# Ledger of designs, part 47: peptides against a protein of PDB entry 2KNC

Target 1, 74 residues: chain A of PDB entry 2KNC
Amino acid sequence: KGPDILVVLLSVMGAILLIGLAALLIWKLLITIHDRKEFAKFEEERARAKWDTANNPLYKEATSTFTNITYRGT

## One batch from the design tools (peptide; made by RFdiffusion4, then SolubleMPNN)

Design b2_p19_5_s1 (from b2_p19_5, 16 letters changed)
Fold by OpenDDE base, seed 3:
Structure b2_p19_5_s1 (fold): chain B 74 residues (1-74), chain A 19 residues (1-19)
Amino acid sequence: as target 1 above (74 residues)
Amino acid sequence: KELEELKKKLEELLELLLA
């Protein structure tokens, strides 16, 4: 019995769709793992930069207090 | 083992489709 040409065409089309979906899932998984590792490094670098700032005797805080001498506090 | 079993099932499905 020769294969039904329609059954073969539909099965090949279904296989291509499943391979495409599997490739997209693998791609999304790889990106998600990459992004989590990059974000973890970024938070570590930010924590290190804050520590370095706190221990640097040359660091001056960017916050300046200005007294408005014209404010009478009514 | 699991990958070989998956390959065997895929081959059986291809044979059934082509018969």
Scores: peptide ipSAE 0.034, ipTM 0.603, DockQ to the pose 0.027
Fold by OpenDDE base, seed 1:
Structure b2_p19_5_s1 (fold): chain B 74 residues (1-74), chain A 19 residues (1-19)
Amino acid sequence: as target 1 above (74 residues)
Amino acid sequence: KELEELKKKLEELLELLLA
């Protein structure tokens, strides 16, 4: 008996769906790996910018320490 | 083992499809 047309159609549809799902999973995986690499680069650049700011003689820290000379600590 | 079983099932399905 020739292949059941319904079995052929359902098998082809199933194969297309599985290939589509596999492609989406691979795509998402590649994006996730890319994003992790880009985030690592961003954190490295942010770390460098923080070090450069610390060495800038024009940078005034927003925090100033005041020594309270009137504190007698009883 | 699992990959070989999956391949065997795929071959069986192809044989059923082509018979």
Scores: peptide ipSAE 0.036, ipTM 0.603, DockQ to the pose 0.020
Fold by OpenDDE base, seed 2:
Structure b2_p19_5_s1 (fold): chain B 74 residues (1-74), chain A 19 residues (1-19)
Amino acid sequence: as target 1 above (74 residues)
Amino acid sequence: KELEELKKKLEELLELLLA
């Protein structure tokens, strides 16, 4: 008996849907891995830049602590 | 191994579908 045309059509449709879904899942996985690697690199570069700034002897902290001489803490 | 088993199962299903 030749293959049931309905069974063949349903199997081809199912295969196309599965391939499409698999491609979307792989794509999402690749993006998620890429974004995590890029974020990790960004945080490493930011941590390095903060360290280099903290060790720069020319870095004058912009935070001037004004001691309010009029604040008598009762 | 698992990928080859998956391919074999897919081929068996295809043969059963085309028989």
Scores: peptide ipSAE 0.038, ipTM 0.614, DockQ to the pose 0.027
Fold by OpenDDE base, seed 5:
Structure b2_p19_5_s1 (fold): chain B 74 residues (1-74), chain A 19 residues (1-19)
Amino acid sequence: as target 1 above (74 residues)
Amino acid sequence: KELEELKKKLEELLELLLA
């Protein structure tokens, strides 16, 4: 009994689709790892910039804390 | 070991498809 040509064709198509899906998952994983490393560097640089700004004697904090003297914490 | 098992399973599937 020769292989059902239809079964062979469907199996080959299924294998190609699975390989394509696996390649897309690997690609997405690589991008996600890359983006997380870049974001971690960005957050580190932002943290350093905040420390450098705190040491600048010309930096005025944009946030003024108004203590409400009349606020009796009930 | 795992790669050889994967090859054997693939060969068995090919034999089942070609039989």
Scores: peptide ipSAE 0.034, ipTM 0.596, DockQ to the pose 0.022

Design b2_p19_5_s2 (from b2_p19_5, 15 letters changed)
Fold by OpenDDE base, seed 5:
Structure b2_p19_5_s2 (fold): chain B 74 residues (1-74), chain A 19 residues (1-19)
Amino acid sequence: as target 1 above (74 residues)
Amino acid sequence: EELKKLLEEFEKLLEELLA
């Protein structure tokens, strides 16, 4: 079967588009993994900073929990 | 090396399509 020039051109164009799309997906995946690692580190640093603030004797919690002494859970 | 193998496979597929 003689080469269908149209089939060859469309196959080459399709291959280039698929390679380009695959490269973009890999790039997006790498960025997403990087951003998730950076965000996890930021949350850990924020959690440590909150804990350090809670141990500061000058820090007063903004939330006061009042236990109702008259509420017996019966 | 892996990229060269992928290129050789792609060239072979093009030759099969042109035959």
Scores: peptide ipSAE 0.034, ipTM 0.617, DockQ to the pose 0.024
Fold by OpenDDE base, seed 4:
Structure b2_p19_5_s2 (fold): chain B 74 residues (1-74), chain A 19 residues (1-19)
Amino acid sequence: as target 1 above (74 residues)
Amino acid sequence: EELKKLLEEFEKLLEELLA
């Protein structure tokens, strides 16, 4: 029997759809892995920048303690 | 190379379907 034209058409259409879906899934997976690696680097750089700021001799804490010289405690 | 192999496997499946 010659190939059923409908079976051939549906099989080719199904294969194209599966390839397209697989390509989209692979693409999304690659982007997700890339974004996770980039985010991990960003968090490492942010952590490093926080440590560098803490060790910066020009960084002054916002909290200052002043002794009031005019305060005569009883 | 892997894409060519995949294409050859796909062509083989089409030939089997057309037989």
Scores: peptide ipSAE 0.035, ipTM 0.619, DockQ to the pose 0.030
Fold by OpenDDE base, seed 1:
Structure b2_p19_5_s2 (fold): chain B 74 residues (1-74), chain A 19 residues (1-19)
Amino acid sequence: as target 1 above (74 residues)
Amino acid sequence: EELKKLLEEFEKLLEELLA
Protein backbone atom coordinates (compact mmCIF):
# COMPACT_ATOMS: atom_id res chain seq x y z
CA LYS B 1 0.00 0.00 0.00
CA GLY B 2 1.42 3.38 -0.98
CA PRO B 3 2.53 5.67 1.82
CA ASP B 4 -0.32 7.27 3.72
CA ILE B 5 0.28 10.87 2.71
CA LEU B 6 -1.40 12.11 5.90
CA VAL B 7 0.85 9.95 8.10
CA VAL B 8 3.92 11.20 6.22
CA LEU B 9 2.88 14.86 6.53
CA LEU B 10 2.00 14.56 10.23
CA SER B 11 5.26 12.72 10.99
CA VAL B 12 7.35 15.37 9.20
CA MET B 13 5.44 18.20 10.90
CA GLY B 14 5.83 16.49 14.29
CA ALA B 15 9.56 16.00 13.72
CA ILE B 16 10.04 19.67 12.74
CA LEU B 17 8.11 20.81 15.83
CA LEU B 18 10.12 18.50 18.12
CA ILE B 19 13.44 19.66 16.60
CA GLY B 20 12.35 23.30 16.97
CA LEU B 21 11.31 22.76 20.59
CA ALA B 22 14.55 20.89 21.35
CA ALA B 23 16.60 23.71 19.77
CA LEU B 24 14.76 26.31 21.89
CA LEU B 25 15.32 24.28 25.07
CA ILE B 26 19.04 23.85 24.27
CA TRP B 27 19.31 27.57 23.48
CA LYS B 28 17.61 28.53 26.77
CA LEU B 29 19.85 26.12 28.67
CA LEU B 30 23.01 27.57 27.07
CA ILE B 31 21.91 31.13 27.88
CA THR B 32 21.10 30.17 31.49
CA ILE B 33 24.54 28.56 31.91
CA HIS B 34 26.22 31.57 30.26
CA ASP B 35 24.36 34.07 32.48
CA ARG B 36 25.30 32.14 35.64
CA LYS B 37 28.97 32.16 34.60
CA GLU B 38 28.83 35.87 33.77
CA PHE B 39 27.14 36.66 37.10
CA ALA B 40 29.79 34.66 38.96
CA LYS B 41 32.53 36.69 37.18
CA PHE B 42 30.72 39.94 38.00
CA GLU B 43 30.53 39.04 41.71
CA GLU B 44 34.23 38.08 41.66
CA GLU B 45 35.17 41.42 40.04
CA ARG B 46 32.97 43.26 42.57
CA ALA B 47 34.68 41.41 45.42
CA ARG B 48 38.11 42.34 43.96
CA ALA B 49 37.06 45.99 43.62
CA LYS B 50 36.00 46.01 47.30
CA TRP B 51 39.37 44.58 48.33
CA ASP B 52 41.20 47.12 46.15
CA THR B 53 39.23 49.97 47.80
CA ALA B 54 40.19 48.66 51.24
CA ASN B 55 43.86 48.70 50.20
CA ASN B 56 43.68 52.23 48.74
CA PRO B 57 45.75 54.49 51.08
CA LEU B 58 43.59 57.45 49.97
CA TYR B 59 40.38 55.77 51.14
CA LYS B 60 39.03 57.48 54.25
CA GLU B 61 36.58 55.38 56.21
CA ALA B 62 33.18 57.02 56.43
CA THR B 63 32.90 55.97 60.08
CA SER B 64 34.92 57.95 62.60
CA THR B 65 34.72 56.95 66.25
CA PHE B 66 34.72 59.93 68.61
CA THR B 67 35.14 59.31 72.33
CA ASN B 68 33.47 62.01 74.39
CA ILE B 69 36.09 62.59 77.11
CA THR B 70 33.64 64.83 79.04
CA TYR B 71 31.02 62.07 79.51
CA ARG B 72 30.82 61.43 83.24
CA GLY B 73 28.56 58.38 83.55
CA THR B 74 26.87 59.53 86.76
CA GLU A 1 29.01 13.13 14.02
CA GLU A 2 26.10 12.52 16.41
CA LEU A 3 23.96 14.97 14.41
CA LYS A 4 24.84 13.08 11.20
CA LYS A 5 23.85 9.78 12.82
CA LEU A 6 20.57 11.32 13.99
CA LEU A 7 19.91 12.62 10.46
CA GLU A 8 20.72 9.20 8.98
CA GLU A 9 18.31 7.53 11.43
CA PHE A 10 15.65 10.09 10.52
CA GLU A 11 16.22 9.42 6.80
CA LYS A 12 15.84 5.66 7.42
CA LEU A 13 12.57 6.26 9.28
CA LEU A 14 11.33 8.40 6.37
CA GLU A 15 12.32 5.67 3.88
CA GLU A 16 10.49 3.07 5.98
CA LEU A 17 7.44 5.34 6.15
CA LEU A 18 7.56 5.91 2.36
CA ALA A 19 7.89 2.16 1.53
Scores: peptide ipSAE 0.036, ipTM 0.624, DockQ to the pose 0.027
Fold by OpenDDE base, seed 3:
Structure b2_p19_5_s2 (fold): chain B 74 residues (1-74), chain A 19 residues (1-19)
Amino acid sequence: as target 1 above (74 residues)
Amino acid sequence: EELKKLLEEFEKLLEELLA
């Protein structure tokens, strides 16, 4: 019996739909992995920038202590 | 390479379905 044209058409349509769904899942997975890697990198860079600011010898605190040598507390 | 193998398997399934 020759190929059932309906079976051929349904199989091709099913394959195209499955490939399209698989491509969308792969695309979503790649974006999710990319975004997680980028976020982890940004959090590391932000953590490093905070540490560099805390240990930066150029960081001057907004408050300075002055000792008045002439004040004898009388 | 894996994508080519998948394509070749798909072509074989189409050939078997058309035979």
Scores: peptide ipSAE 0.037, ipTM 0.627, DockQ to the pose 0.032

Design b2_p19_5_s3 (from b2_p19_5, 15 letters changed)
Fold by OpenDDE base, seed 5:
Structure b2_p19_5_s3 (fold): chain B 74 residues (1-74), chain A 19 residues (1-19)
Amino acid sequence: as target 1 above (74 residues)
Amino acid sequence: KELEELLKRLEELLLALLS
């Protein structure tokens, strides 16, 4: 019967495209996992820096408390 | 191993298309 050349060519092209897409998905997955690990480390370092700042006796908070003397609590 | 099996299956499909 012989192979249909068009079917063969399209099937090969399709297979190559699928392999390419799979490779891109794997690559994206690896990057995403890497980025999440890096971001988690960044958030941990930020949390640690905030904690260290809170324990520094020389640190003055940027917040100011203003007491309204005329407030009667009603 | 899994990749080799996938490649083997792909080769079998290509051979089937050529036969």
Scores: peptide ipSAE 0.053, ipTM 0.658, DockQ to the pose 0.026
Fold by OpenDDE base, seed 1:
Structure b2_p19_5_s3 (fold): chain B 74 residues (1-74), chain A 19 residues (1-19)
Amino acid sequence: as target 1 above (74 residues)
Amino acid sequence: KELEELLKRLEELLLALLS
């Protein structure tokens, strides 16, 4: 059978588009997984830093709480 | 395996279109 040139061209174009789209989706998925791992690492480091601060005897909090003893409320 | 199968099917379709 003689090839229908139009059908062949459209099929090839469609295939290229689908492959490209699939590649982009896979790429996005990989990045998303990577970002989640990196974020988890970041949260672990943050938690560790907070713990270290709590155990530092030289640490003074920049924020202090003052309770107004004259406050009677309403 | 699934990807390879899809690629094979695509190849077969293209060859069929050219025949």
Scores: peptide ipSAE 0.061, ipTM 0.670, DockQ to the pose 0.027
Fold by OpenDDE base, seed 3:
Structure b2_p19_5_s3 (fold): chain B 74 residues (1-74), chain A 19 residues (1-19)
Amino acid sequence: as target 1 above (74 residues)
Amino acid sequence: KELEELLKRLEELLLALLS
């Protein structure tokens, strides 16, 4: 078969467009996955830091309860 | 490798269209 010039041109154009679209989709997908992984790590680190802060006596509420054994109510 | 295979398939299709 002799080459159909129109078919060849359209196939090449279509292939280029499909490759470009696929590349963009793959790129966006990779960025999305990367961002989700980074966000998950950030939330894990934040949760860990929050637990460490909660267990740190420096961050305990500035309140104390005392029983005055010598107090006789008036 | 998958991209290379896709490019090879594209080349084969182009050769088939030109034949």
Scores: peptide ipSAE 0.065, ipTM 0.682, DockQ to the pose 0.025
Fold by OpenDDE base, seed 4:
Structure b2_p19_5_s3 (fold): chain B 74 residues (1-74), chain A 19 residues (1-19)
Amino acid sequence: as target 1 above (74 residues)
Amino acid sequence: KELEELLKRLEELLLALLS
């Protein structure tokens, strides 16, 4: 069979496009995995921080409770 | 290694198209 130049050119162009698309998909996948890992780490650190505050005797809560002695609920 | 295999397959396809 004689090679069809058009078929060869289109196949090469198609292959390049597919490789580019695959590279973009891999890139997106890597970013997605990275973002999920970073978010999971952030949530773990936040949970750990809450745990640390619960066990830290020096921790002072930012929220203060004030009792209004003049207020009598209706 | 997988990239090399993909390139090898691409080469085989190109050779098949040129035959």
Scores: peptide ipSAE 0.062, ipTM 0.671, DockQ to the pose 0.033

Design b2_p19_5_s4 (from b2_p19_5, 16 letters changed)
Fold by OpenDDE base, seed 1:
Structure b2_p19_5_s4 (fold): chain B 74 residues (1-74), chain A 19 residues (1-19)
Amino acid sequence: as target 1 above (74 residues)
Amino acid sequence: KELEELKKKLEEELLKLLA
């Protein structure tokens, strides 16, 4: 029995669709891994910037503590 | 294991349809 042309065509189409979907999933996975690595680098750079600020003797903190001496709590 | 068995079954059915 010769191969049913419709079965062959549908199987090839199905295989192409599955390969396409697999490629999209791999692509999405690679992007997700890339984004996580980039975020990790960003947090490392932020930690370094905080360290450099702490070691700069000319740095003045933007946050100051103000005590309201007029507040008499009831 | 189950996924590999399912793939093998699919391949066998495709080969039967091509024979």
Scores: peptide ipSAE 0.033, ipTM 0.572, DockQ to the pose 0.022
Fold by OpenDDE base, seed 2:
Structure b2_p19_5_s4 (fold): chain B 74 residues (1-74), chain A 19 residues (1-19)
Amino acid sequence: as target 1 above (74 residues)
Amino acid sequence: KELEELKKKLEEELLKLLA
């Protein structure tokens, strides 16, 4: 009995759909892994930059404390 | 293991339908 043409067509259609779905899932997985690695690298670089700034003896705090001598707290 | 067995059963059924 030759393969039922309808079964062959449905199997090919199903295979194409499964390949397409698998490709989308793989793509999404790769992007998610990539984004997490990039974010982890960004947080590491940010942590290093903060550490380097904190240990730089030439770093002057941008916060200027002005003592208002006119404010006598009653 | 269960997913691989399910895939094998599906492949065997597809091969039986294509034969």
Scores: peptide ipSAE 0.036, ipTM 0.588, DockQ to the pose 0.026
Fold by OpenDDE base, seed 5:
Structure b2_p19_5_s4 (fold): chain B 74 residues (1-74), chain A 19 residues (1-19)
Amino acid sequence: as target 1 above (74 residues)
Amino acid sequence: KELEELKKKLEEELLKLLA
């Protein structure tokens, strides 16, 4: 009983597709981990920059909060 | 152990396809 040539061809094609899909998933996972590490560094640097700005006596906050003294919260 | 068993099963199935 020779191997059903069609079964062999389909099995090889299926294996190649599965390997390709696995490689894409691994690649996407590596990129996602890389991007999350870079984003975490960016958020840390942004947090540091905010603290440094707050300690600068020449920094004037752009946001002015006005409390309406006539507002009684009704 | 599980990976080796999976490899052996895959090899057995490939041999059955080639026999």
Scores: peptide ipSAE 0.032, ipTM 0.561, DockQ to the pose 0.022
Fold by OpenDDE base, seed 3:
Structure b2_p19_5_s4 (fold): chain B 74 residues (1-74), chain A 19 residues (1-19)
Amino acid sequence: as target 1 above (74 residues)
Amino acid sequence: KELEELKKKLEEELLKLLA
C-alpha cells in the first residue's frame, strides 16, 4: 500500500512544527535559568558593594557640613 | 513509563499511516 502523499506531507509538516515548538520551549527554559542566575549574581554583587562601602577606610560620607561664616544668628 | 508507552503508541500509529 503506497503511502498517501498528502498524509506524508501533513505528517512531515506536523513533525517540523512540533520540533520547532520544542526548540522554543527549551530556548525559553535556558534563558529563564540564565536570567535567574545572572539576577542572583547581581544581587550578591550589590550586597557586597554595600558591605565594601561600610568597611572601606577610603569611603567618604555623601553628607558634608558647611559653615556659613556670614550667618550672625539673628 | 507512561510517557514512553505514549511515544511507542504514537510511533506505531505513524508507521500504520505510512504503510
Scores: peptide ipSAE 0.031, ipTM 0.566, DockQ to the pose 0.025

Design b2_p19_6_s1 (from b2_p19_6, 10 letters changed)
Fold by OpenDDE base, seed 3:
Structure b2_p19_6_s1 (fold): chain B 74 residues (1-74), chain A 19 residues (1-19)
Amino acid sequence: as target 1 above (74 residues)
Amino acid sequence: LLLVLLLQILLLGLLELLR
């Protein structure tokens, strides 16, 4: 007796669903690894940008204290 | 659970195809 056509159809449908699910799991895993690496890089760049803003060699404090040498406090 | 059920259906289908 040849294979039952219903069992063959169900096995093919099951195989397609398993391949689809495996592809979705691989895709989700790749995205999760990518997003974690990108987020770590973004936080490192943000940390560096905060350090560069705190010690920008082009940032002269807008407050310069000039000692007026002509002020004789009598 | 669902993955195990689908794998079981695939294995049963393969066994019947080999029969």
Scores: peptide ipSAE 0.038, ipTM 0.616, DockQ to the pose 0.080
Fold by OpenDDE base, seed 2:
Structure b2_p19_6_s1 (fold): chain B 74 residues (1-74), chain A 19 residues (1-19)
Amino acid sequence: as target 1 above (74 residues)
Amino acid sequence: LLLVLLLQILLLGLLELLR
């Protein structure tokens, strides 16, 4: 029985659509994995930069809190 | 590599459908 021309056409169209969808899914997956790794690195660097700023030995707090030991709140 | 394998499987499936 020769292949039904309609079945051949629909199978080729379906295959092209599946390849296109698979390529888009692979592309999106690769980008999503890349972006998540880059974002995780960025958040680590941002966290580290905050720690380095908090521990800067040249940073003198502009505010000195003096506890007045003589202030017994009456 | 993976894309070539998928195209090869597709080609084999198309040849079998034409058979």
Scores: peptide ipSAE 0.029, ipTM 0.584, DockQ to the pose 0.039
Fold by OpenDDE base, seed 1:
Structure b2_p19_6_s1 (fold): chain B 74 residues (1-74), chain A 19 residues (1-19)
Amino acid sequence: as target 1 above (74 residues)
Amino acid sequence: LLLVLLLQILLLGLLELLR
């Protein structure tokens, strides 16, 4: 008895769908791993830029303490 | 690896169905 042509057709269609789904899952996984590495690098660069902002040579504190050397507290 | 295993299982199932 030859294979039921319907069962062969459905198995081939199911195969193509499963391969397509597996390829999409692999692709999504690769992108997700790539994006996490790029995001980690971006957060490191952003963290470094925030630390460098504390030492910005253009940042002059709005308050400078001047000690008056002529102040002899009576 | 997983995709190759799935493809092998599918190929074996198709060969069994054709037998």
Scores: peptide ipSAE 0.030, ipTM 0.589, DockQ to the pose 0.044
Fold by OpenDDE base, seed 5:
Structure b2_p19_6_s1 (fold): chain B 74 residues (1-74), chain A 19 residues (1-19)
Amino acid sequence: as target 1 above (74 residues)
Amino acid sequence: LLLVLLLQILLLGLLELLR
């Protein structure tokens, strides 16, 4: 019995689809790894910038707590 | 490597189907 031409055709089509899907998964994985590294670097730089701003001797906290010494809460 | 292995398995499967 010669190979079923329909089975050969379906197997080749299925193979092309699997290769295409594998290529898309690899591509998505590479992008996702790249983006996560860039986001992690951005989060680290943002964290460092917050620490540097907190230690800036020119940074006066905009929040001056005025203790009204005359307000005896009676 | 993995893609080449998958392609090789596919070629072997196609050859067996043609046999």
Scores: peptide ipSAE 0.030, ipTM 0.588, DockQ to the pose 0.039

Design b2_p19_6_s4 (from b2_p19_6, 10 letters changed)
Fold by OpenDDE base, seed 3:
Structure b2_p19_6_s4 (fold): chain B 74 residues (1-74), chain A 19 residues (1-19)
Amino acid sequence: as target 1 above (74 residues)
Amino acid sequence: LLLLLLGLLLLLGLLELLE
């Protein structure tokens, strides 16, 4: 009894769809790993830039808060 | 790796179905 032609056709179609889905998942995984590494590097550089700004003797904060301890609210 | 193994198992099952 030769293979059932309908079972062979459905099996081939299913295999092609699964391979296509697998390729898309691999591609998405590679991008996601790349983006997470780049984002982690960006957050490290941003953290470092914040520390460098805080220690820069030429940096003047645009806002200085003075607490007037002699202010008795009327 | 798991998807490659699954694709290989599907290919083997397809070859067995053609016999």
Scores: peptide ipSAE 0.041, ipTM 0.665, DockQ to the pose 0.042
Fold by OpenDDE base, seed 5:
Order: C-alpha cells, then sequence, then structure tokens
Structure b2_p19_6_s4 (fold): chain B 74 residues (1-74), chain A 19 residues (1-19)
C-alpha cells in the first residue's frame, strides 16, 4: 500500500507547527527567567538601599513628632 | 541538541509512515 499522501501531508504540517511552538515556548521561558532574575536583583538592591539609609548617621528624619501634652482636644 | 533529537524522531516517524 503506498503511503497515504493525506497522512504524510498532515504529519509534516503538524511537525512544523510543533517545532515552531516548541521554539516559541523555549524563547518565552528564557526571557521570563531572565526578567524574573533581574527583577529579584532590583528588589534586593532596593531593600538594601532602605536599610543603608536608615543606618546613615547623617540622616536626620525630616519629621519630628511633638506631642503637645497641654493640648486638651475639645 | 533537543531540537536535533526531535527532528531525528520526526524523520524516523516519517520514514516508518512511508513503508
Amino acid sequence: as target 1 above (74 residues)
Amino acid sequence: LLLLLLGLLLLLGLLELLE
């Protein structure tokens, strides 16, 4: 029995589509992993910068809370 | 490497379909 030409054509088309889809999924996965690593690094650096600012002996808080003990709110 | 293995498997499946 010769090969079913329709089955051969559909299998070749399916194979090309699967290879293309696999390549796109791999590409998207690599980008997504890269972007998440860069974002995690950025959030870590931002967290460290807040801690360093809090421990800076030259940092004077812009706000002093003065509780007026003589203010009886009416 | 994975794409080469997949391409080889597809080639083998096409050859088996041509028998």
Scores: peptide ipSAE 0.038, ipTM 0.666, DockQ to the pose 0.040
Fold by OpenDDE base, seed 4:
Structure b2_p19_6_s4 (fold): chain B 74 residues (1-74), chain A 19 residues (1-19)
Amino acid sequence: as target 1 above (74 residues)
Amino acid sequence: LLLLLLGLLLLLGLLELLE
């Protein structure tokens, strides 16, 4: 019984579609894992930068409290 | 490597369909 040419053609088309879908899913998965790792590092660096800002000798707090030595609260 | 393995699996499946 010769191979059913229609079954061979449909199987090849189905196989190409499945490979294409599998490649897209793998690509999307790799990007999603990469982006989550990069975002986690960025949030860690932002957290560290907030801690380092408290110890940065160049950081001047925008709020300066002046104690008026002449103000006797009467 | 994954594409090579998938291509090999497809060649085997096509060979089995050709019998």
Scores: peptide ipSAE 0.041, ipTM 0.674, DockQ to the pose 0.041
Fold by OpenDDE base, seed 2:
Structure b2_p19_6_s4 (fold): chain B 74 residues (1-74), chain A 19 residues (1-19)
Amino acid sequence: as target 1 above (74 residues)
Amino acid sequence: LLLLLLGLLLLLGLLELLE
């Protein structure tokens, strides 16, 4: 008995839809993994830059704390 | 992964239906 043409057509259509959906999910997953790796590098570089600023001998704090010797707290 | 497995099973079932 030859294949049921309706079953073949529905099976091909279903297979194409599943392959298309799988390709989109793989693509989204690859982008998401790429972006997370790039973001992790950016946060590491930002953390290093903060440490380098804290140890930079040229960094002068914009705020100077003066102890007011005349302020006797109540 | 599940969609790829399901797609593979449908392809195998389609091949068997074409015999």
Scores: peptide ipSAE 0.046, ipTM 0.681, DockQ to the pose 0.071

Design b2_p19_7_s1 (from b2_p19_7, 15 letters changed)
Fold by OpenDDE base, seed 4:
Structure b2_p19_7_s1 (fold): chain B 74 residues (1-74), chain A 19 residues (1-19)
Amino acid sequence: as target 1 above (74 residues)
Amino acid sequence: EELELLDRLLLLLLELLKA
């Protein structure tokens, strides 16, 4: 029996829809992996920048402790 | 996984065309 032309058309349409859905899922997966890698890199760079700032001789801590040499604690 | 689903779908289409 030759393939029913309607069955062939419906199967091809179904295949195109499934390929389109698969392509969207792959695209979403690639974006999600990219965003996670970029976020991890950003947090690593932020952590490194905090360490580099701590070692930067120009970094002044917001908290300065002044020892009052005139304060002899009784 | 997705490639195996596509391969299975392609095989099913070829079987439907052969029948």
Scores: peptide ipSAE 0.058, ipTM 0.680, DockQ to the pose 0.072
Fold by OpenDDE base, seed 3:
Order: C-alpha cells, then sequence, then structure tokens
Structure b2_p19_7_s1 (fold): chain B 74 residues (1-74), chain A 19 residues (1-19)
C-alpha cells in the first residue's frame, strides 16, 4: 500500500509539534537552571558584601580618640 | 538521552511512512 498521504501529513505535523514542545521544555529548563544559579550567586555576593561592611579594612571608625598631652585637668 | 529520543522518533516516523 502506498503511504497514505493523510498519515504522512499528520505524522509530519505531529513531529513538528513534538519537536517544538521539546525545544520549549529544554529552553524553559535551561532558563530555570540559569536563573537559580544567578540568584544563588547574587545572594552569596550580598552576604559577602554585608560581611565585608563589618570587616572592611577600608572602614575607618568615624570616632578617633586623640590623647591631648597638653590637657592638664584642673 | 535527547539524541536517543530523536532517533526513536525518527524510526517511528520511518515505520509510519513504510506502512
Amino acid sequence: as target 1 above (74 residues)
Amino acid sequence: EELELLDRLLLLLLELLKA
């Protein structure tokens, strides 16, 4: 029996739809994995930036104590 | 895994074309 032209057309349409759906699922999966990795990195960088604010070697306390050697308290 | 699914789909299409 020659291939039924309707079966050929429906099989090709079904294949295109399945490939399109598979590509969308792969794309969504890749984006979801990427976004989770980027968000985890961003939260780690924010946690480090808060720690670096507490232990920043460039942070000079605004209060400096100077001993005035000339101050004779009355 | 994805390549094996594509190969299985291609084989199924070839079987449908041969019937």
Scores: peptide ipSAE 0.050, ipTM 0.664, DockQ to the pose 0.068
Fold by OpenDDE base, seed 1:
Structure b2_p19_7_s1 (fold): chain B 74 residues (1-74), chain A 19 residues (1-19)
Amino acid sequence: as target 1 above (74 residues)
Amino acid sequence: EELELLDRLLLLLLELLKA
């Protein structure tokens, strides 16, 4: 029996759709992995910047704690 | 699971093409 032309056409269409969906899933997975790596790098850089700000010798805290040495609690 | 589904679909497709 010759291949049913309808079965061949439907099989080819189905295969194209499946390949397209698989390509989209792979693409989404690659983007998701990339974004997670980039986000991890961003959080690392942000953490470093926070630590560098704490050690910045030009950072004067706006709040100076003045201990009044003359405070005799009566 | 998804790979096994794909393999089953491929086998069904090959059976349909062989009939």
Scores: peptide ipSAE 0.047, ipTM 0.649, DockQ to the pose 0.055
Fold by OpenDDE base, seed 5:
Structure b2_p19_7_s1 (fold): chain B 74 residues (1-74), chain A 19 residues (1-19)
Amino acid sequence: as target 1 above (74 residues)
Amino acid sequence: EELELLDRLLLLLLELLKA
């Protein structure tokens, strides 16, 4: 008895769906690895820019320390 | 593991096509 044509069709459809899902998972994995590398590079560049700003002699910290000259610590 | 699962799925598909 030839394979039930319905069973063959459903098995082929199932295989195509599984291959499609596997391809989407691989694609998502590749993007996620790429994005993590790009984000790590961006955070490193941002960290360097913050360090360079801190070493800029023209950068005035937004925190003004007011030394109260009248504060005699008892 | 994934390659063996794919091979088993392919063998099952071939058996279903032969039956």
Scores: peptide ipSAE 0.042, ipTM 0.646, DockQ to the pose 0.055

